# Peptides against a protein of PDB entry 5ONS, part 51

Target 1, 181 residues: chain A of PDB entry 5ONS
Amino acid sequence: MFKKFDEKENVSNCIQLKTSVIKGIKNQLIEQFPGIEPWLNQIMPKKDPVKIVRCHEHIEILTVNGELLFFRQREGPFYPTLRLLHKYPFILPHQQVDKGAIKFVLSGANIMCPGLTSPGAKLYPAAVDTIVAIMAEGKQHALCVGVMKMSAEDIEKVNKGIGIENIHYLNDGLWHMKTYK

## One batch from the design tools (peptide; made by RFdiffusion4, then SolubleMPNN)

Design b2_p14_6_s2 (from b2_p14_6, 6 letters changed)
Fold by OpenDDE base, seed 4:
Structure b2_p14_6_s2 (fold): chain B 181 residues (1-181), chain A 14 residues (1-14)
Amino acid sequence: as target 1 above (181 residues)
Amino acid sequence: SLEEAIKAFYEKLA
């Protein structure tokens, strides 16, 4: 989603959200990520304005105090940014790729099944279309936010093709955006 | 605390 993203070229505008809209978004976030509920007041304090940065390709980024928190495309599901996920790693269920897959993930490549079933990888139960954090063997912080294209069960059985779609990864255009005030 | 929450999360994953 952000492989060729550049803040200067791909941001269209920024809007400040009304209180009622913010409340709706918070409820949506809790529904998508139940584990975030106890922390949502710290992440999105009531006194702080919430903004949406509108970008090309129908991308929207949710921000508070310039911090990029979540993003979505075409008003689909929200994804946490890697920066938020690094602070709150429990927002998403995890999958772990082996060391060999790291360089490909960091180039924006989708995660192939063998990288999730090989020694050094850890595959946890997850249904298709689940948004997941991609962890790496021997690394502490998530490398990528992805979407399961196959269930964990099918990844193990088939062990061929794309297991997880790469949505947002370290050092992509969103990562380099850092903040937006 | 946040640290405790993170710790508890990883303990469940292990």
Scores: peptide ipSAE 0.640, ipTM 0.951, DockQ to the pose 0.710
Fold by OpenDDE base, seed 5:
Structure b2_p14_6_s2 (fold): chain B 181 residues (1-181), chain A 14 residues (1-14)
Amino acid sequence: as target 1 above (181 residues)
Amino acid sequence: SLEEAIKAFYEKLA
């Protein structure tokens, strides 16, 4: 989603959300990520305005105090930014790729099934379409935010093809955006 | 605390 993303070229505008809209979004976030509820007031303090950075390709980024928190495309599900995920790693369920897959993930490549079933990988139960944090063998911080294209069960059984779609990865265009006020 | 929450999360994963 952000492989060719550049803040200067791909951001259209920024709007401040009304209180009612913010409330709705918070409810959506809690629904998507139940574990975030106790922390939501810290992440999105009531006194602070919430903004949406509108980008090309129908991408929207939720920001508070310039911090990029979540993003979505075409009003689909919200994804946490890696920066937020690094602070709150429990927001997403995890999957772990082997060491050899790291360089490919960081190039924006989708995660192939063998990279999730190898000895250095760890595959946890997850349904198709689940948004997951991609961890790597020997690394503490998530490298990527992805979407399960197959269930964990099917990944193990089929063990070929795309297991997880790479949505946002370390050092992509969104990562380099850092902040937006 | 956040640290405790993170710890608990990883303990669940292990």
Scores: peptide ipSAE 0.643, ipTM 0.951, DockQ to the pose 0.699
Fold by OpenDDE base, seed 3:
Structure b2_p14_6_s2 (fold): chain B 181 residues (1-181), chain A 14 residues (1-14)
Amino acid sequence: as target 1 above (181 residues)
Amino acid sequence: SLEEAIKAFYEKLA
């Protein structure tokens, strides 16, 4: 989603959200990520304005105090940014790729099934379409936010093709945006 | 605390 994203070229405008809209978004975030509920007031304090950075290709980035928190496309599901996920790693269920898959993930490549079933990888139960954090063998912080294109069960038994779609990864255009006020 | 929540999460994954 952000492989060729540049703040100067791909950001259209920024709007400040009304209270009613913020409440709706918070409820949606809790529904998508139940584990975030106890922390949401810390992540999005009531006293702080919430903004949406509107980008090309119908991408919207949710920000508070300049921090990029979540993003979505075409009013689909929200994804946490890697920067938020690094602070709150429990927001998403995890999947771990082997060392050999790291360089491909960091180039924006989708995660193939063998990279999730090989020695050094760890595959956890997850249904298709689940948003997941992609971890790597020997690394503490998530490399990527992805979406399960197959269930964990199917990844294990089929073991070929795209297991997880790469949505947002370290050093992509969103990562380099850092902050927006 | 956040530290405790993170610790508990990783312990559950292990």
Scores: peptide ipSAE 0.641, ipTM 0.951, DockQ to the pose 0.719
Fold by OpenDDE base, seed 1:
Structure b2_p14_6_s2 (fold): chain B 181 residues (1-181), chain A 14 residues (1-14)
Amino acid sequence: as target 1 above (181 residues)
Amino acid sequence: SLEEAIKAFYEKLA
C-alpha cells in the first residue's frame, strides 16, 4: 500500500473530525482490536482533536497530535501504523517469519508460506483476512502489518503461494512520514 | 502498566 508512497506527492488534504465521527471510529477500533480498549483514552485523549490525512488511492490516515495512528483504504478496515504497534504490540495477533524472509518483507514483498512454516518461524492460529503483526526471528519489533490471505491451517498444509499480504512495512512511505500536523 | 501488559502478552505467545 505504501511502497511508492510519498507525503509530498500522495497527500491531498487533512481534515479535523467532528465528535460524533470520532466516537464512531473509536467504537470501530474497539470492535476490530478488542485489546486496545483499555488504552484508547491514552492513545486518543478526549480533549485532543482527531484528524484524517486524506491521500491518493482512497487512503486515509488517522492522526492525533500529529501522530499517525491508524490507516484505511476505501473505507475498509483500519490498520494500526507500525509506530503505534511498536508502542502497543498487543493490538494485533502476531505471526513470525524466519530470518531469511526479513529482507523480502522489508522490500514490500508478500509473505510466502515457506517463510511462515520453516524453522525460526512461528505460525499462530488465524483466519483468512485477519490483520496481523509480522514479527521476525530474533527481532523485538514488528516488521510489517499484513493480512492473512490463507488461514494458518492452510498455510501449513499447502505451504506454497502467498500466505500473508504485505500492507505496511518498516521503512516504507508511511513509516518515513513519521508525523503530520 | 503498559510494560506489564506487553510482558503478559508475549508470555502468552511463548
Scores: peptide ipSAE 0.638, ipTM 0.951, DockQ to the pose 0.738

Design b2_p14_6_s3 (from b2_p14_6, 7 letters changed)
Fold by OpenDDE base, seed 5:
Structure b2_p14_6_s3 (fold): chain B 181 residues (1-181), chain A 14 residues (1-14)
Amino acid sequence: as target 1 above (181 residues)
Amino acid sequence: SLEEAIEEYYKKLE
């Protein structure tokens, strides 16, 4: 989603959200990520304005005090940014790729099934379309936010093709955006 | 604490 993303070229505008809209978004976030509820007041303090950075390709980035928290496309599900996920790793269920897959993930490549079933990888139960944090063998911080294109069960059984779609990864355009006020 | 929450989460993954 952000492989060719550039803040200067791909951001259209930024809007400040009304209180009622913020409330709705918070409810959506809790629904998607129940574990975030106890931390939401810390992540999105009531006194702080919430903004949406509107980008090309119908991408929207949710920000508080310039910090990039979540993003979505075409009003689909919210994804946490890697920067937020690094602070709150429990927001997403995890999947772990083997050491050999790291360089490919960091180039924006989708995660192939063998990279999730091979020695060094760890595949946890997850349904198709689940948003997941991609961890790596020997690494402590998530490399990527992805979406299960197959269930964990099917990844193990079929063991070929795209298991997880790479949505946002370290050093992509969103990562380099860092902040936006 | 946040540290405890993180630790608890990783324990569930084991």
Scores: peptide ipSAE 0.433, ipTM 0.911, DockQ to the pose 0.676
Fold by OpenDDE base, seed 2:
Structure b2_p14_6_s3 (fold): chain B 181 residues (1-181), chain A 14 residues (1-14)
Amino acid sequence: as target 1 above (181 residues)
Amino acid sequence: SLEEAIEEYYKKLE
């Protein structure tokens, strides 16, 4: 989603949200990420305005105090930014790729099944279309936010093809955006 | 605390 993304070229505008809209978004976030509920007031304090950075390709980035928290495309599900996920790694279920897959993930490549089933990888139960954090052997912080294109069960059984779609990865265009006020 | 929550989460993954 952000492989060719550049803040200077791809950001259209930024709007401040009304309180009613913010409440709706918070509820949606809790529904998508139940584990975030106890932390949501810390992440999005009531006293702080919530903004949406509107970008090309129908991408929207949710921000508070300039911090990029979540993003979505075409009003689909919200994804946490890697920066938020690094602070709150429990927001997403995890999948771990083997050491050899790291370089490909960091290039924006989709995660192939063998990279999730080989020694050094850890595959956890997850249904298709689940948003997941992609971890790597020997790394403490998520490398990527992805979407399961196959269930964990099918990844193990088929062990061929794209297991997880790479949505947002370390050092992509969104990562380099850092903040936006 | 956040640290405790993180630790608890990773323990579940192990």
Scores: peptide ipSAE 0.446, ipTM 0.915, DockQ to the pose 0.722
Fold by OpenDDE base, seed 1:
Structure b2_p14_6_s3 (fold): chain B 181 residues (1-181), chain A 14 residues (1-14)
Amino acid sequence: as target 1 above (181 residues)
Amino acid sequence: SLEEAIEEYYKKLE
């Protein structure tokens, strides 16, 4: 989603959300990520305005005090940014790729099944379409936010093709935005 | 605390 994303080229505008809209978004976030509920007030304090950075290709980024928190495309599900995920790693279920897959993940490549089933990888139960944090063998912080294209069960059984779609990864265009006010 | 929550989460993954 952000492989060729550039803030100067792909950001259209930024709007401040109304309180009613913010409440709706918070409810959606809790529905998508139940584990975030106890932390949502410090992530999105009531006193702080919430903004949407509108980008090309129907991408929207939720921000509070300039921090990029979540993003979505075409009003689909929200994804946490890696920067938020690094602070709150429990927001997403995890999958771990082997060392060999790291370089490909960081190039924006989708994650192939063998990278999730090989020694050094850890594959946890997850249904298709689940948004997941991609961890790496020997690394503390998530390398990527992805979407399961196969269930964990099917990844193990078939062990061929794209297991997880790469949505947002370290050093992509979104990562390089850092803050936006 | 946040640190404790993170630690507990990773323990579940082990």
Scores: peptide ipSAE 0.429, ipTM 0.910, DockQ to the pose 0.731
Fold by OpenDDE base, seed 4:
Structure b2_p14_6_s3 (fold): chain B 181 residues (1-181), chain A 14 residues (1-14)
Amino acid sequence: as target 1 above (181 residues)
Amino acid sequence: SLEEAIEEYYKKLE
């Protein structure tokens, strides 16, 4: 989603959200990520305005005090940014790729099934379309936010093709934005 | 604390 993304070239505008819209978004976030509920007041303090940075290709980035928190495309599900995920790693269920897959993930490549079933990888139960944090053997912080294109069960059985779609990864265009205020 | 929550989460993954 952000492989060719550049803040200067791909951001259109920024809008401040009304209270009613913010409440709706918070409810959506809790529904998507139940574990975030106890921490949402820290992540999105009531006193702080919430903004959406509108980008090309119908991408929207949710921000508070300039911090990039979540993003979505075409009003689909929200994804946490890696920067938020690094602070709150429990927001997403995890999957772990082997050490050899790291360089490919960091190039924006989708995660192939063998990279999730090989020694050094860890595959946890997850349904298709689940948003997941991609961890790596020997690494503490998530490398990527992805979407399960196959269930964990099918990844193990078929073990061929794209297991997880790469949505947002370290050093992509979104990562380099850092803040937007 | 946040640190404790993180630790507990990772323990569940083991």
Scores: peptide ipSAE 0.430, ipTM 0.911, DockQ to the pose 0.712

Design b2_p14_6_s4 (from b2_p14_6, 5 letters changed)
Fold by OpenDDE base, seed 4:
Formats: structure tokens, C-alpha cells, sequence
Structure b2_p14_6_s4 (fold): chain B 181 residues (1-181), chain A 14 residues (1-14)
């Protein structure tokens, strides 16, 4: 989603959200990520305005005090930014890729099944379409936010093709957007 | 810092 993304070239505008819209978004976030509920007031304090940075290709980035929190495309599900995920690693269920897959993930490649089933990888139960944090063997911090394109069960059984779609990864265009006021 | 750790992580793999 952000492989060729550049803030100067791909951001269109920024709007401040109304209270009713914010409430709707918060409800959606809780529905998507139930574990975030106790932390949501810390992540999105009630006194702080919530903004959406609108980008090309129908990408929207949710921000509070310039911090990039979540993003979505075409009003689909929200994804946490890696920066938020690093602060709250429990927001997403995890999957771990082996060492060999790391360089490919960091190039924006989708995660292939063997990288999730090999020694050094850890594959946890997850349904198709689940948004997941991609962890790296031997590393503490997520390197990617992805979407399960196969269930964990099917990844183990089929063990070929795209297991997880790479949505956002370290050092991509979104990562380079540290803040946006 | 986290930023430094992430930077190092990426540089090691780049």
C-alpha cells in the first residue's frame, strides 16, 4: 500500500473530524480490535482533535496530535501503523516469519507460506482476512502489518503461495511519515 | 531508543 508512497506527492488534504464521526471510528476500532478498548482513551484522548490525512488511492490516515495511528483504504478496515503497534504490540494477533523471509518482507513482498511454516517461523491460529502483526525470528518489534490471505490451517496444509499480504512494512512510505500536523 | 533499535534492525538486514 505504501511501497511507492511519498508524503509530499501523495497527501491530498487533512480534515478534522466531528465528534460524531470520531465516536463511530472509536466504535469500529473496538469492534476490530477488542483488546484496544482499555487503551483507547490513552491513544485517542477525548480532549485532543482527531484528524484524517487523505491521500491518493483513497488512503486515509487517522491522526491525533500529529501521531499517525491507523490507516485504511477505500473505507475498508483500519490497520494500525507500525509506530502505534510498537507501542501497543497486543493490538494485533502475531505471526512470525523465519530469518530468510525478513529481507523480502522489508522489500514489500507478500509473505509466502514456507516463510510461515519453516523452522524459525511461528504460525498461530488465524482466519482468512485477519489483520496480523508480522514478527521476525529473533526480533522484538513487528516489521510488517499484513492480512491473512489464507487461514493458518490452510497455510500449513497447502504451504505454497501467498499466506499473508504485506500491507505496511518498516521503512515504507508510511513509516517515513513520522508525524503529520 | 526504539527509533534507533528499529534503524539498526533495518540496517542489519539491508
Amino acid sequence: as target 1 above (181 residues)
Amino acid sequence: SLEEEIKKFYEELA
Scores: peptide ipSAE 0.216, ipTM 0.835, DockQ to the pose 0.053
Fold by OpenDDE base, seed 3:
Structure b2_p14_6_s4 (fold): chain B 181 residues (1-181), chain A 14 residues (1-14)
Amino acid sequence: as target 1 above (181 residues)
Amino acid sequence: SLEEEIKKFYEELA
């Protein structure tokens, strides 16, 4: 989603949200990520304005005090930014790729099944379309936010093709944006 | 730290 993203070229505008809209978004986030509820007031304090950075290709980024928190495309599901996920790693279920897959993930490539079933990888139960944090063998922090294109069960059985779609990865255009005030 | 880990990621890319 952000492989060729540049803040100067791909951001259209930024709007401040009304209180009612913010409440609606918070409810959506709790529905998607039930575990975030106790932390939501810390992540999005009531006293702080919430803004949406509107980008090309119908991408929207939720920000608070310049911090990039979540993003979505075409009013689809919200994804946490890696920066937020690093602070709250429990927001998403995890999958772990082997060491050899790291360089490909960091190039924006989708995660192939063998990278999830090989020694050094760890595959946890997850249904298709689940948003997941991609961890790497020997690393503490997530390097990618992805979406299961196959169930964990099918990844193990078929062990061929795209297992997880790469949505947002370390050092992509969104990562380099850092903040937006 | 995150910065240190990111550095290690890039080193592994070389």
Scores: peptide ipSAE 0.149, ipTM 0.754, DockQ to the pose 0.050
Fold by OpenDDE base, seed 5:
Structure b2_p14_6_s4 (fold): chain B 181 residues (1-181), chain A 14 residues (1-14)
Amino acid sequence: as target 1 above (181 residues)
Amino acid sequence: SLEEEIKKFYEELA
């Protein structure tokens, strides 16, 4: 989603959200990520304006005090940014790729099944379309936010093709954006 | 630190 993203070229505008819209978004976030509810007032303090950075290709980034929190495309599900995920790693269920997969993930490549079934990988139960944090063997911080394109069960059984779609990864265009006020 | 870890990620790419 952000492989060729550039803040200067791909950001259209930034709007401040109304209270009612913010409430709706918070409810949606809790629905998507139930574990975030106790932390939402810390992540999105009521006193702080919530903004949407509108980007090309119908991408929207939810921000508070310039911090990029979540993003979505075409009014689809929200994804946490890696920067938020690093602070609150429990927001997403995890999958772990082996060492060999790291360089490919960081190039924006989708995660292939063998990278999730090898000895250095850890594959946890997850259904298709689950948004997941991609961890790496020997690393503590997520390097990617992805979406399961196969169930964990099918990844193990088939062990071929795209297991997880790469949505947002370290050092992509969104990562480089850092903040936006 | 996170920055150090990111550095290590890219060291594997070199």
Scores: peptide ipSAE 0.105, ipTM 0.751, DockQ to the pose 0.049
Fold by OpenDDE base, seed 1:
Structure b2_p14_6_s4 (fold): chain B 181 residues (1-181), chain A 14 residues (1-14)
Amino acid sequence: as target 1 above (181 residues)
Amino acid sequence: SLEEEIKKFYEELA
C-alpha cells in the first residue's frame, strides 16, 4: 500500500473530525481490536482533536497530536501503523517469518508460505483476511502489518504461494511520515 | 546495505 508512497506527492489534505465521527471510529476500532479498549483513552484522549490525513488511492490516516495511529483504504478495515503497534504490540495477532524472509518483507514483497512454515518461523492459528503483525526471527518489534491471504491451516498444508499480503512495512512511505500535524 | 538499514531501524526502536 505504501511501497512508493510519498508524503509530499500523495497527501491531499487533513481534516479534523467531529465528535460523532470519532465515536463511530472508536467503536469500530474496539470491534476490530478488542484488546485495545482499555488503552483507547490514552491513545485517543477525549481532549485531543482527531484528524484524518486524506491521501491518494482513497487512503486515510487517523492521527492524534500529529501521531499516525491507524490507516484504511476505501473505508475498509483499519490497520494500526507500525509506530503505534510498537507501543501496543498486542493490538494484532502475530505471525513470525524466518530470517531469510526479512529482506523480502522489507522490500515490500508479500510473504510466501515457506517463510511461515520453516523452523525459524512461527505460524499461529488465523483465518483468511485477518490483519496480523509480522514478527521476525530473533527480533522484538514487528517489521510489517499484513493480511492473511490463506488461513494458517492452509499455509501449512499447501505451503505454496502468497500466505500473507504485505500492507505496511518498516521503511515504507508511511513509516517515513513519522508525524503529521 | 539493506541488512545495515534493518539493524539501524531496530536499534532506533530499542
Scores: peptide ipSAE 0.309, ipTM 0.861, DockQ to the pose 0.040

Design b2_p14_7_s1 (from b2_p14_7, 7 letters changed)
Fold by OpenDDE base, seed 5:
Structure b2_p14_7_s1 (fold): chain B 181 residues (1-181), chain A 14 residues (1-14)
Amino acid sequence: as target 1 above (181 residues)
Amino acid sequence: PSARPDLDAEAAAK
């Protein structure tokens, strides 16, 4: 989603959200990520304005005090930014790729099934379409935010093809967009 | 679970 993303070229505008809209978004976030509920007042304090940075390709980035928190495309599900995920690693369920897959993930490649079933990988139960944090063997911090294209069960039994779609990865265009006020 | 400081994951990915 952000492989060729550049703040100067791909950001259209920024709007400040109304209180009612913010409330709706918070409810959506709790629905997607139930574990985030106790933390929302810390992540999105009531006193702070919430903004949406509108980008090309119908991408929207939710921000508070310039911090990039979540993004979505075409009003689909919200994804946490890697920066937020590093602060709150429990927001997403995890999957772990082997060390050999790291360089490919960081190039924006989708995660192939063997990278999730090989020694050093850890595949946890997850349904198709689940948004997941991609961890790596021997690494503490998520390298990527992805979407399960197959269930964990199917990844194990089929073990070929795209297991997880790479949505946002370390050092992509969104990562380099550190803040936006 | 608890909030952690944001760390540069580049070091972790290398």
Scores: peptide ipSAE 0.029, ipTM 0.599, DockQ to the pose 0.068
Fold by OpenDDE base, seed 1:
Formats: C-alpha cells, sequence, structure tokens
Structure b2_p14_7_s1 (fold): chain B 181 residues (1-181), chain A 14 residues (1-14)
C-alpha cells in the first residue's frame, strides 16, 4: 500500500474530526481490536484533537498530536501503523517469518507460504482476511502489517503461493512519514 | 519492546 508512497506527493489534505466521529471511530477500533480498549484513552486522550490525513488512492491516516496511529483504505478496516504497533504489540495477532524471508518482506513482497512453515517461522491459527503483525526470527519488533490470504491451516497444507499480503512494512513510505501535524 | 524502533528497523533492513 505504501511502497511508492511519499508524504509530499501523496497527501491531499488533513481534517480535524468532530467529537461524534471520534467516538464512532473509537468504537470501531474496539470492535476490530478488543485488546486495545484499556489503552485507548492513552493512545487517543479525550483532550487531544483527532485528525485524518487524506491521501491518494483513498488512503486515510488517523493521527493524534501528529502521531500516526491507524490507517485504512476506502473506509475499510483500520490497520495500526508499525510505529503504534511497536508500542502496543498486542493489538494484532502475530505471525513469524524465518530469517530468509526478512529481505523479501522489507522489499514489500507478499509473504509466501514457505516463509511461514520453515524452521524459524511460527505460524499461529488465523482465519483468512485476518490482519496480522508479521514478526521475524531474532527480531523484537514487527516488520510488517499484513492480511492473511490463506488460513493458517491452508498455509500448512498447501505450502505454496501467497500466504499473507504485505500491507505496510518497515522503511516503506508510511514508516518514513514520522509525524504529521 | 525497545524504545528504539528506528534502530531495530535499520538493523533488520541490513
Amino acid sequence: as target 1 above (181 residues)
Amino acid sequence: PSARPDLDAEAAAK
């Protein structure tokens, strides 16, 4: 989603949200990520304005005090930014790729099944279309936010093709967009 | 988690 993303070229505008809209978004976030509820007041304090950075290709980034928190495309599901996920790693269920897959993930490539079934990888139960944090062998922080294109069960059985779609990865255009006020 | 995710990212990319 952000392989060719640049803040200067791909951001259209920024709007401050009304209280009612913020309340709705918070409810959506809790529905998507139930574990975030106790932390939501810390992540999005009531005293702080919430903004949406509107980008090309119908991408929206939710921000508080310039911090990029979540993003979505075409008003679909919210994804946490890697920067937020690094602070709150429990927001998403995890999958772990082996060391060999790291370079491909960081190039923006989709994650192939063998990278999830090989020694050093850890594949946890997950349904298709689940948003997941991609961890890597020997690394502390998530390398990528992805979407399961196959269930974990099918990844193990078929072990061919795209297991997880790469949505947002370290050093992509969104990662390099550190803040936006 | 580390307070230095930028360093972790850079190390991972190398």
Scores: peptide ipSAE 0.020, ipTM 0.578, DockQ to the pose 0.053
Fold by OpenDDE base, seed 4:
Formats: C-alpha cells, sequence, structure tokens
Structure b2_p14_7_s1 (fold): chain B 181 residues (1-181), chain A 14 residues (1-14)
C-alpha cells in the first residue's frame, strides 16, 4: 500500500474530526481490536484533537498530536501503523517469518507459505482476512502489518503461494512519514 | 532528530 508512497506527493489534505465522528471511529477500533479498549484513552486522549490525513488512492491516516496511529483504504478496516504497533504489540495477532524471509518482507513482497512453515517461523491459528503483525526470527518488533490470504491451517497444508499479503512494512513510505501536524 | 530512535535503529537492522 505504501511502497511508492511519498508524503510530498501523495498527501492531499488534513481534516480535524468532530466529536461524534471520533466516537464512531473509537467504537470501530474496539470492535476490530477488542484488546485496545483499556488503552484507547491513552492512545487517543479526549482532550486531544483527532485528525485524518487524506491521501491519494483513498488512503486515510488517523492521527493524534501528529502521531500516525491507524490507516485505512476506501473506508475498509483500520490497520495500526507499525509505530503504534511497536508501542502496543498486542493489538494484532502475530505470525512469525523465518530469517530468510525478512529481506523480502522489507522489499514489500507478499509472504509466501514456506516462509511461515519453515524452521524459525511460527504459525499461529488465524482465519482468512485476519489482520496480523508479522514478526521475524530474532527481531523484537514487528516488521510488517499484513492480511491473511489463507487460513493458518491451509498455509500449513498447502504450503504454496501467498499466505499473507504485505500491507505496511518497515521503511516504507508510511514509516518514513513519522509524524504529521 | 527522531521521536523514536530505538525503533529507527531496529528498522535499519536488516
Amino acid sequence: as target 1 above (181 residues)
Amino acid sequence: PSARPDLDAEAAAK
């Protein structure tokens, strides 16, 4: 989603959200990520304005105090930014790729099944379309936010093709954006 | 001047 993304070229504008809209978004976030509820007041304090950075290709980035928190495309599901996920790693269920897959993930490549079933990888139960944090062997922080294209069960059985779609990864255009005020 | 130099450092570790 952000492989060719650049703040200078791909950001259109920024809008400050009304209280009612913020409430709706918070409810959506809790629905998607139930474990975030106790932390939401810390992540999105009531006293701080919430903004949406509107980008090309129907991408929207939710921000508080310039911090990039979540993003979505075409009003689809919200994804946490890697920067938020690094602070709250429990927001998403995890999958782990082996060391060999790291360079491909960091190039924006989708994650192939063998990278999730090989030694050094860890495959956890997850249904198709689940948004997941992609961990890597020997690394502390998530390398990528992805979406399961196959269930964990099918990844193990078929072990061929795209297991997880790469949505957002370290050092992509969103990562380099850092903040927006 | 990064807000999270620790995260930037890990990102650089390929």
Scores: peptide ipSAE 0.027, ipTM 0.645, DockQ to the pose 0.044
Fold by OpenDDE base, seed 2:
Structure b2_p14_7_s1 (fold): chain B 181 residues (1-181), chain A 14 residues (1-14)
Amino acid sequence: as target 1 above (181 residues)
Amino acid sequence: PSARPDLDAEAAAK
């Protein structure tokens, strides 16, 4: 989603949200990520304005105090940014790729099944279409936010093709955006 | 844990 993304070229505008809209978004976030509910007051304090950065390709980025928190495309599901996920790693279920897959993930490549079934990888139960945090062998922090294109069960059985779609990865255009006020 | 986990992750990936 952000492989060719550049803040200077791909950001259209930024709007400040009304209180009612913020409440609606918070409810959506809780529905998608139930574990985030106790943390929303510190992630999105009531006293702080919430903004949406509108980008090309119908991408919207939710921000508070310049911090990029979540993003979505075409009013689809919200994804946490890696920066938020690093602070709250429990927001998403995890999958772990092996050492060899790291360079491909960081190039924006989709995650192939062998990278999830090989020694050094860890594959946890997850249904297709689940948004997941991609961990890596020997690394503490998530390298990528992805979407299961196959269930964990099918990844193990078939063990070929795209297991997880790469949505947002470390050092992509969104990562380099850092903050936006 | 680091106060700046994002920077730690970036450094680790490079």
Scores: peptide ipSAE 0.026, ipTM 0.612, DockQ to the pose 0.059

